# Designs tried in a protein design run: peptides against a protein of PDB entry 4LZF. Part 116

Target 1, 155 residues: chain A of PDB entry 4LZF
Amino acid sequence: GGRLVVFPNGTRKELSADGQTVKVMFFNGDVKHTMPDQRVIYYYAEAQTTHITYPDGMEVLQFPNNQTEKHFPDGRKEITFPDQTVKTLHPDGREESVLTDGTIIQLNPDGSKVIQFNTGQREIHTADFKRREYPDGTVKTVYSDGRQETQYPTG

## One batch from the design tools (peptide; made by RFdiffusion4, then SolubleMPNN)

Design b2_p22_6_s1 (from b2_p22_6, 10 letters changed)
Fold by OpenDDE base, seed 1:
Structure b2_p22_6_s1 (fold): chain B 155 residues (1-155), chain A 22 residues (1-22)
Amino acid sequence: as target 1 above (155 residues)
Amino acid sequence: SMEEQIEQLKQRQAENEAELAA
């Protein structure tokens, strides 16, 4: 059968009969499962948070508010918020949010922002201007000096 | 921040694992 080791501090270690699964119940209520596929599932009792680590370096955090964070080996992070918005943080500093309605918000390392609306409109924010692009080809630009320009589609 | 919270959790895990190894 399996084995149970009880440590003086109250921590308990359970080994499966085949030795492929290890469960550690720490004295502070935290639990660590080592699985046959080498995944480690750690549960933080006080924070009610689950932390899964994979052999390739992938990490998944599940928070009690239904937020999930994926930390990729390349440094990319993907956050799924409770409302199901997905935010991706890239190693180069670029951030992208995909809303449930299909809107995409991009924040660039230079501080510029691009919003791709589900209507097909696009809004671009830079240090120099805010620009709205319409599906018909109309482009409206408001410059930082207050000047406004409308570019009409080629008819 | 959330990053700070995650780091605190990782530190807690490290402390638990260190205690297990002792």
Scores: peptide ipSAE 0.402, ipTM 0.887, DockQ to the pose 0.885
Fold by OpenDDE base, seed 3:
Structure b2_p22_6_s1 (fold): chain B 155 residues (1-155), chain A 22 residues (1-22)
Amino acid sequence: as target 1 above (155 residues)
Amino acid sequence: SMEEQIEQLKQRQAENEAELAA
């Protein structure tokens, strides 16, 4: 059968009969589950937050406001916001946000920005210019000095 | 910040686990 260990501080440890699952109920209300697949599910009672750690180093945090954060072993982070926007933070400093309408916003470490609109238009922001690319091949550039250039598609 | 909050949670977990081992 299973085992129950009760510690002097009130913490309780339950072991399944097969020994594959361990549940610890801490005196402060936190709960830790160790699963057969070796993932650890920790619940923070006061913060109402679930923290899952995987054997490969993946971590998943689920917050009470419906925000989810995934921390990958390579240092990448993926944040799903309550509005379902997904933001990826790359180890090199690049950030990518995917909006619910399909728009993709990239922030580069050099400060440049690229917006891929769901309409097929693309906008590029650099220190020197702002450029809009249209699906028909037209490109409009506004330079920092105020100069404007339009490049028409070559027929 | 969120990073600070996560670190506080991890610290709380470590403290609970230390109490379990004593």
Scores: peptide ipSAE 0.403, ipTM 0.887, DockQ to the pose 0.902
Fold by OpenDDE base, seed 4:
Structure b2_p22_6_s1 (fold): chain B 155 residues (1-155), chain A 22 residues (1-22)
Amino acid sequence: as target 1 above (155 residues)
Amino acid sequence: SMEEQIEQLKQRQAENEAELAA
């Protein structure tokens, strides 16, 4: 059968009969599950937060406000906000947000910003200009000096 | 910040695990 270990501080450790599952109920209410697939599910009782660690180094945090954070072994982070916006933080400093309406916002390490609207329009922000690209191929650029340029589609 | 909160949680986990090992 399984085994139960009770520590003096009140922490309880339950081992399954096969030894593949371990459940630790800490004295402070936290719970740790070690699964047969070697993932560890930790529940922080006070914060009501679930923290899953995987053997490959991936971590998943689930917060009570419905925010989820995934920390990938390569250093990438993916945050799903309560409003279901998904923000990806890349190791190179690039950030990408996908909004619920399908809009994609990209922040680049050089400080440039790209917005891909759900309408098919694209907006590019740089130190030198703001540019709006339209599905028909029209491009409107407003330069930092106030100059405006429109490039019309060919054909 | 959320990062600070995560760090605090990880610290709490480490403390709990230390108590388990003792």
Scores: peptide ipSAE 0.407, ipTM 0.888, DockQ to the pose 0.887
Fold by OpenDDE base, seed 2:
Structure b2_p22_6_s1 (fold): chain B 155 residues (1-155), chain A 22 residues (1-22)
Amino acid sequence: as target 1 above (155 residues)
Amino acid sequence: SMEEQIEQLKQRQAENEAELAA
C-alpha cells in the first residue's frame, strides 16, 4: 500500500500506506521523516546531527557529541552540553547556566553576573564590586577601588 | 561558531529539498 519514488539523482521518497509518514532518503545520505504529528525529523549524515522541527516553530538539534539545543519560537535557546550543564539564552541577552552541582550562573545584559552556589551563598559581580552573600546574612563586598566591606547579620 | 554550523546545516537541508522539488 505504500509508495516509493526514486529520483534520477538517487534520492528516494517513501510514503506510508496510510499517507501519514513520509521518508526521504537523499542522495547524500541525509534522511527526512515527516511524521503524523507534522514534526519533521532531519538527519544530517555527514554531521551525524538530528534536527527536529515542530509545527509551532520549536527546533531541536542533537549533535554527535551529546550536545542538544532547543530553539524556542520566542527566540530563547536552551543548550544542554555534553557535561549536562544547561545554558539558557534569553532574547533580552540574559544567559543562565545551571551546572550539574546545582550552581546557577546568570549573566545579565548590563554585564553583571550572579552566581547562586549550591551552598546557598550568592556572588554578585558588577562593574563596581564583587559581593558575596552568605546564608547567615553576612555580606562581604570588595569594591573596584580596593575597599572591602563586611555587613554582619542583624542578630 | 555553532550558530554558523546550524545555518550551514539548514542550508544543506534547503538544497536537498530544492533538488527533491525539481
Scores: peptide ipSAE 0.399, ipTM 0.886, DockQ to the pose 0.884

Design b2_p22_6_s2 (from b2_p22_6, 10 letters changed)
Fold by OpenDDE base, seed 1:
Structure b2_p22_6_s2 (fold): chain B 155 residues (1-155), chain A 22 residues (1-22)
Amino acid sequence: as target 1 above (155 residues)
Amino acid sequence: SREELIEQLKKREAENEKLLAE
């Protein structure tokens, strides 16, 4: 059968009969489950947050506001916000957000920004200019010095 | 910040694990 260990501080440790599952209920309300697949599920009682760690180094945090963060072994992070926007932070410093309407926002390490709108328009921000590209091929550029340029599509 | 919160949570977990080992 399983076994139960009760510590003087009130912490309880339950081991399954097969020894594959361990449940620790800490005196402060936190709970730790070690699963047969070696996944560890930790629940922080006060913060109402769940932290799952996988053997491959993957980590998942689930917050009470419905935000979820995935920390990949390669250093990439993926955040799903309560509004279901997904933001990916890459190890090189690049950030990409996918909005629920299909808009994609890319922030590059050099400070440049690219927005791919769901309408097919694209906006590019650099230190030197802000550029809007339209599906018909028109390109409008506003330079940092205030100069404006329109490039019309070739017929 | 969210990062500070995560750090605090990890610290709490480490403290719990230490007490469990005692």
Scores: peptide ipSAE 0.396, ipTM 0.886, DockQ to the pose 0.906
Fold by OpenDDE base, seed 3:
Structure b2_p22_6_s2 (fold): chain B 155 residues (1-155), chain A 22 residues (1-22)
Amino acid sequence: as target 1 above (155 residues)
Amino acid sequence: SREELIEQLKKREAENEKLLAE
């Protein structure tokens, strides 16, 4: 069968009969599971937080407030907030937020911002202007100097 | 902060692993 090792400090290590699963119950209440698929599940007892590491380098953190963070091997991070908004942080500094209503907000490294509304309208923010694009092809621009311009659809 | 919390958790895990190996 399996094996149980008990350490002097109270930590316990359980090995499955097939040797593919290892469970460590630390003296402080933390628990570490090494699974047959080589993922490691660590539970922090005091913080009530779960940390999963995958063989490909993916890491997942699950917090007690229902926030989840995924750390990808390429350096990208994906945060699912308690309100179910999903924010992606890219290695190049670009950030994207997907709201529950389908609105997408993109923040670019140069400081520009793009909002894709669920209505099909798009808004672009730069240092020089704010521009609204409408589904019918109309484009309205407000420049930083206060000038306004409307471009009507071609067709 | 979130970053501080994650760092403390990693430290705690490392300490536990060290005690297990001894």
Scores: peptide ipSAE 0.398, ipTM 0.886, DockQ to the pose 0.913
Fold by OpenDDE base, seed 4:
Structure b2_p22_6_s2 (fold): chain B 155 residues (1-155), chain A 22 residues (1-22)
Amino acid sequence: as target 1 above (155 residues)
Amino acid sequence: SREELIEQLKKREAENEKLLAE
């Protein structure tokens, strides 16, 4: 059978008969589950937050506001916001947000920003200009000095 | 910040684990 250990502080540790599952119920209400696949599910009672750690180093945090954060072993972070926007933070400093409408916003380490609209239009922001690319091949650029340029798909 | 919260939670977890008598 399984084993139950009760600590003086009130913490309880339950081990499955096969020893593959461990459940710790801490005195403060937190709960830790170690699963047969070696993932650890920790529940913070007061914060109502779940923290899952995987053997490969992957971590998942689930917050009570419906925000989820995935911390990948390669250093990437993926944040799913309550509005279901997904933001990926890359180790190189790039940030990519996918909005629910399909819009993709990319922030680059150099400070440039690229917006891929769900309409197929793309907007590029740099220190020197804002550029709008249209599906037909038209490109409109507004430079920081106020100059505007339109490039047409057919010359 | 969210990062600070995560750190606090991890600290809480670590403290809980330290209180586990072997």
Scores: peptide ipSAE 0.400, ipTM 0.886, DockQ to the pose 0.816
Fold by OpenDDE base, seed 2:
Structure b2_p22_6_s2 (fold): chain B 155 residues (1-155), chain A 22 residues (1-22)
Amino acid sequence: as target 1 above (155 residues)
Amino acid sequence: SREELIEQLKKREAENEKLLAE
């Protein structure tokens, strides 16, 4: 009940019997699927990469090295690396990485960096200092001028 | 870069779509 169209260059277009699915097999090996939910799945044969486009503007890229990138309509990007680290790039320039051990690394637009360790320790990097905060409330700061300061917890 | 790669892929897709529409 479906329909097959074959183009002179070798591209093939298959329409499902219900008309809800379209599959295009391009002459260069690329494949495009248009799904009933209007999702478009494009496979780049040479790059072995899958590109999914959603009606709302969401895009998903799946690379052969197991990296996945989500491109949100608001400009945010979420990258899942092969090691399963997840990096979020925000439109304001902030970047946040969540490591597999639960460590969170935040890069701020001003160049500052915050590391939230899975141990509960936090490290803050600015132009003026590096600071380590400990779960007990101890704070150690190394300033850019070489000074070091320790703030002891109360109680 | 990864961005350049993505752009090349999108270009390839667009070219294929254009040929299909012709």
Scores: peptide ipSAE 0.394, ipTM 0.884, DockQ to the pose 0.853

Design b2_p22_6_s3 (from b2_p22_6, 11 letters changed)
Fold by OpenDDE base, seed 3:
Structure b2_p22_6_s3 (fold): chain B 155 residues (1-155), chain A 22 residues (1-22)
Amino acid sequence: as target 1 above (155 residues)
Amino acid sequence: SREELIEQLRRREAENEAEFEA
């Protein structure tokens, strides 16, 4: 059978019969589970937030508003917002957002922006120009000086 | 802020662990 240890402050520690699962119920309502796969699941009672730590260093935070954050060992962060938009923050400063309609927005460390529309069009923003690429191969560029250029597909 | 919240949660966890080991 399992074991139950009750501490003077009201904290309780439950050990499974096989000794592979440990559940600590703290006096303040927080709960810590250590699982057989060595993941640690911590529940913050007041914040209603779950924090999972994996043996490889990955961390997952689940907030009560349905936002989820994944912190990868390489420094990358992935945020799933309540509207199901997924934003990835890369260690080099690059940010990528995937919208529910399939649109991808990329922010680069140099300040440039790339939008890949679900229609197959692509838009590139730099300090010097805005460029629209169309599925038929047409490219339209508007430069910062107001000049406009259209490049037609070669066929 | 989100960062402040995460730091508060980490502090709370550390306090609970310290009391458990005492």
Scores: peptide ipSAE 0.330, ipTM 0.857, DockQ to the pose 0.920
Fold by OpenDDE base, seed 1:
Structure b2_p22_6_s3 (fold): chain B 155 residues (1-155), chain A 22 residues (1-22)
Amino acid sequence: as target 1 above (155 residues)
Amino acid sequence: SREELIEQLRRREAENEAEFEA
């Protein structure tokens, strides 16, 4: 059978009969599960947050507002917001957001920004200009000095 | 911030583990 150990501080440790599952109920209400597959599931009682650690170094945080964060071993982070927008933070400083309507927003390490709209339009932001590319091949550029340029598609 | 919250949670976990192992 399983074993229950009760510590003087009120912490309780439950071991499965096979010894492969361990449940620790801490005195402050937090709970830690160690699973046979070596996943560790930690529940923070006050914050109502779940933290899962995988043996490969991946970590998953689940917040009470339905936000989920994945921390990958390579340093990448993936955040799923309550509205189901997914933001990826890359180790090189690049950020990508995928909106529910299919719009993709990319922030580059050099400070430039690219928006790929669900309409097929693309907008590029740099220190020198903002450029809008249209599906028909028209390109409109607004420069930082206020000049505007329109390039028409070559037929 | 979210990062500050995560750090606070990690600290809390470490404190719980320290008291459990002592």
Scores: peptide ipSAE 0.323, ipTM 0.852, DockQ to the pose 0.938
Fold by OpenDDE base, seed 2:
Structure b2_p22_6_s3 (fold): chain B 155 residues (1-155), chain A 22 residues (1-22)
Amino acid sequence: as target 1 above (155 residues)
Amino acid sequence: SREELIEQLRRREAENEAEFEA
């Protein structure tokens, strides 16, 4: 059978009969599960947050508002927001957001921004201009000095 | 901030683990 150890501070440790699962119930209400696959699931009782650590160094945080964060060993982070937007933070400082409608927003380390709309339109923001590219090949540019240019498709 | 919260949670986990190992 399983084993139960009760510590003087109120912490309890449960061992499964097969010895592959360990459950620690801390005195403060937190719970730690060590699984057969060496995944560790920690539940923070006060924050109602789950923290999963994997042997490869990946970490997953699940917040009570349905936000989920994945922290990859390479330093990349993936955040799934409550609205199901997925934001990826790259180690080089690049950020990419995928909206539920399929729109992709890229923030580059140089401060430039690219929006790929679900309609096929693309918007590029730089220090010097904002540019809208249309599926038909039309390109509209608004420069920081107020100039506007339209490039028409060559057909 | 989100980062501060995560750090607080990690600290809490570390404290619980330290008390358990002592």
Scores: peptide ipSAE 0.321, ipTM 0.852, DockQ to the pose 0.891
Fold by OpenDDE base, seed 4:
Structure b2_p22_6_s3 (fold): chain B 155 residues (1-155), chain A 22 residues (1-22)
Amino acid sequence: as target 1 above (155 residues)
Amino acid sequence: SREELIEQLRRREAENEAEFEA
């Protein structure tokens, strides 16, 4: 059968009969599960947050507000917000947000921003200009100095 | 911040583990 070990501080350790599952119930209410697949599931009782660590180094955080974060071994992070927006943080500092409407927002390490609208329009923000690219090939640029330029598609 | 929270949680986990292993 399984085993239960009770420690003087109130922490309890449950071992499955097969020895493949370990459950530690800490005195403060936190719970740690070691699973047969070597996942470690830690539950923070006060924060009501779940932290899953995988043997490959992947980490998953599940917050009580339905936000989830995946921390990849390569340093990439993927955040699913409560509104189901998915934000990817790349190790190089690039950030990409995919909105539920299909809009993609990219923040580049240089501070530039690219928005790919669900309409097919694209907007580029740099230190020097804001540029709107339209599906028809029209490009409108507003420069930081106030100059405006419109490039028309070739007919 | 989110990052601060995560760090706090990790610290809490580490503290629990340290107490458990002692």
Scores: peptide ipSAE 0.325, ipTM 0.854, DockQ to the pose 0.887

Design b2_p22_6_s4 (from b2_p22_6, 12 letters changed)
Fold by OpenDDE base, seed 3:
Structure b2_p22_6_s4 (fold): chain B 155 residues (1-155), chain A 22 residues (1-22)
Amino acid sequence: as target 1 above (155 residues)
Amino acid sequence: SREEQIKKLREREKKNEEELAA
């Protein structure tokens, strides 16, 4: 059989018969599960938030508003917002957002922005210009000085 | 902020674990 330890403050610790699962029910309502696969599942009762820590250093946070965050060991973060937009934050400062319609928005560390539309068009924003690339190979550029340039497809 | 919230949650967890070890 398993074991139950009851502490003077009201915290309870349950150990499975095989010793591979540990459940701690803290006096403040928080719950900690240590699983056979060595993942730790912590539930914050007041915040209604779940925090999972994996042996490789991966962390997953689940918030009551349906937002989830994955914190990778390499420093990358992946945030799934309530609207199902997925934003990835890279250690180098690059950010990528994938919208539900398939549009991808990239923010680069140099301040440039790239939008890949679901129509196949691509837009590039820099300090010097805005450029639109079309599926047929046409490229339109508007420079910061107001000059406009159109490059037609080859062939 | 979300970052501040996460920090407070980690501090709460730490206190609970310290009380368990006492």
Scores: peptide ipSAE 0.470, ipTM 0.912, DockQ to the pose 0.908
Fold by OpenDDE base, seed 2:
Order: C-alpha cells, then sequence, then structure tokens
Structure b2_p22_6_s4 (fold): chain B 155 residues (1-155), chain A 22 residues (1-22)
C-alpha cells in the first residue's frame, strides 16, 4: 500500500504504492506532485498558480488569469496571454507576437519593428523611417524628416 | 512585474522544500 507521512508542522507526504508518485501537501496549502516521468507539478495555493518543471529544464507556469508561460532551457520564453496572443522572447532580445487574427509583430534588438498583417501588408519601423509594403508591390515610406516616398510596382 | 512574482513563488517553493528536509 501507499505511505502517508505527517510532519509536526502539518505538512503531509503521500507515497503511492508503486513508489512512482509523491504528493506533498504543505502546511500553507501548496501542493507538490512528483510524477513517474519525473515531472514536478507545484501548485501555489495563495497565487492559484501551477508550476511544472520537466527533467530537461523546461518550466511551465499557469496563472489564474489564463496566462501560460513556457520557459525553455535555452532561455527562450513563450507567453500565451489571456486573449490567446502568443509572445516569444528570444535570448538575443528579439520578441515575436502572434495575434489571434494572424498578425505577427516582431521587435528586434536594434529597436526596429516589423508587423506582418494578416492581409499580406507589412509595416517596417526603423529609426529612419516607417515603411508600408502592400501585396501588389507598392511601397510607401515615411522618413523621420517628414519626406514621403511611394514606390509603384513594375508591371 | 510577472518576473518578480515568479521569483517570489520560487522562493516560497524553496522555503517549503527546506522545511520538508528539515
Amino acid sequence: as target 1 above (155 residues)
Amino acid sequence: SREEQIKKLREREKKNEEELAA
């Protein structure tokens, strides 16, 4: 059978009969599950947050507002917001957001920004200009000095 | 911030684990 250990502080430790699952119920309401696959599921009672750690070093956090964060061993983070926007934070400082409508927003370490709209239009923001690229090949550029240029498709 | 919140949660977990080992 399983084993139950009760500590003086009120913490309880339950061992499965096969010894592959361990459940710790801490005195403060937190719960830790160690699974047969070595995944550790920790529940923070006060924050109502679940923290899953994997043997490879990946971590998953689930917040009560439906935000989920994946922390990869390489330092990359993937955040799923309550609105289902997915934001990826790269170790080099690049950020990519995928909106629910399919729009992709890229923030580059140099401060430039690229928006790929679901319509096929692209907007590029740099220190020197904002540029809109259209599916037909038209490109409109507004420079920081106020100058505007339109490049028409060659057809 | 969310990062600070996560740090506090990890500290709480660590404290609970230390008390269990103790």
Scores: peptide ipSAE 0.469, ipTM 0.911, DockQ to the pose 0.893
Fold by OpenDDE base, seed 1:
Order: sequence, then structure tokens, then C-alpha cells
Structure b2_p22_6_s4 (fold): chain B 155 residues (1-155), chain A 22 residues (1-22)
Amino acid sequence: as target 1 above (155 residues)
Amino acid sequence: SREEQIKKLREREKKNEEELAA
């Protein structure tokens, strides 16, 4: 059979009969499960948040508002927002957001921004200009000094 | 911020583990 240890502070530790599963119920309501596959599932009672740690170093946080964060061993983070937008933060400082309508927003470490719209249009933002590329090949550029340029497609 | 919240949660977890080990 399993074992139950009750500590003076009210914390309870349950061990499975095979010793492969450990459940700790802390005095403050937090719960920690250590699984046979070495995953650790921690539940923060007050915050109603679940934190899963994997043996490879991956971490997953699940918040009560339906936001989920994945922290990868390489330093990358993937955030799924309640609206199902997915944002990826890369170790080099690059950020990518995929919206539910298929629009992709990229923020680059140099401060430039690229938006790939679901319509096939693309917009590029730099310190010097904002450029819109259209599916027909037309390109419109607005420079920081207010000048505008239209480049028509080569037929 | 969310990062500050996560930090506080990790500190709480650490404190609980320290109390269990005492």
C-alpha cells in the first residue's frame, strides 16, 4: 500500500505503493505531483495556476484566464493568449505573433516590424519608412520625411 | 506584469519546499 505522512504544519505527503508517484498537499493549499515520467505538476491554490516542469527543462504555465505559456530549454517562450493568438519570443529578441485570422506580425531585434496580412498584403516598418506590398506587385512607400513613392508592377 | 507574477509563484513554491524539508 501507499504511505501518508502528515507534518506538524498540516502539510500532507502521499506516496504511491510503487513509490513512483508523490503528491504533496501543502498547508497553504498548493499541490505538487511528481509523476513516474519525472514531470512535476505544481498547482498554486491562490493564483489558480498550474506549473508543469518536464525533465528536459521545458516548463508550461496555465493561468486561470486561459493563457498558456511554454518556456523552452533554449530560452524560447510561446504564449497562447485567451483569444488564441500565439506569440513566440525568441532568445535573439525576435517576436512573432500569429493572429486567429492568419495575420503574422514579426518584431525584429533592430526595431523593424513586418506584418503579413491574411489578404496577402505585407507591410514593412523601419526607422526610415513604412512600405506596403500588394498582391498585384504594387509597392507603396511612405518615408519618414513625408515623401511617398509608388512602384508599379512590371508586366 | 506576468513575469513578476511568475517570479512570485516560484518564490512561493521554493518557500513551501524549504518548509517541507525543515
Scores: peptide ipSAE 0.473, ipTM 0.912, DockQ to the pose 0.903
Fold by OpenDDE base, seed 4:
Structure b2_p22_6_s4 (fold): chain B 155 residues (1-155), chain A 22 residues (1-22)
Amino acid sequence: as target 1 above (155 residues)
Amino acid sequence: SREEQIKKLREREKKNEEELAA
């Protein structure tokens, strides 16, 4: 059979018969499950937050407001917001947000911003200009000095 | 911030583990 250890502080540790599953119920209501696959599931009772750690170093946090954060071993972070927007933070400083409508917003380490609209249009923001690229190949640029330029598609 | 919240949660977890080991 399994084992149950009850500590003086009220914490309880339950071990499965095979020793592959460990459940710790802490005195403060937190719960820790160590699974046979070495995944650790920690539940913070007061915060109603779940923290999953994987043996490869991946971590997943699930918040009560339906926000989920994934921390990858490579240093990348993926945040799924309650509105289902997904933001990826890359180790190089690049950030990408995927909106529910399919729009992709990229923030680059150099400070530039790229918006890929679901319509196929792309908008590029730099220190020097804002540029809109259209599916037909038309490119409209508004420079920081107020100049506007339109490049028409070839053909 | 979420980062600060996560830090506090990790600290809570650490404290629980320390008390378990005591």
Scores: peptide ipSAE 0.471, ipTM 0.912, DockQ to the pose 0.930

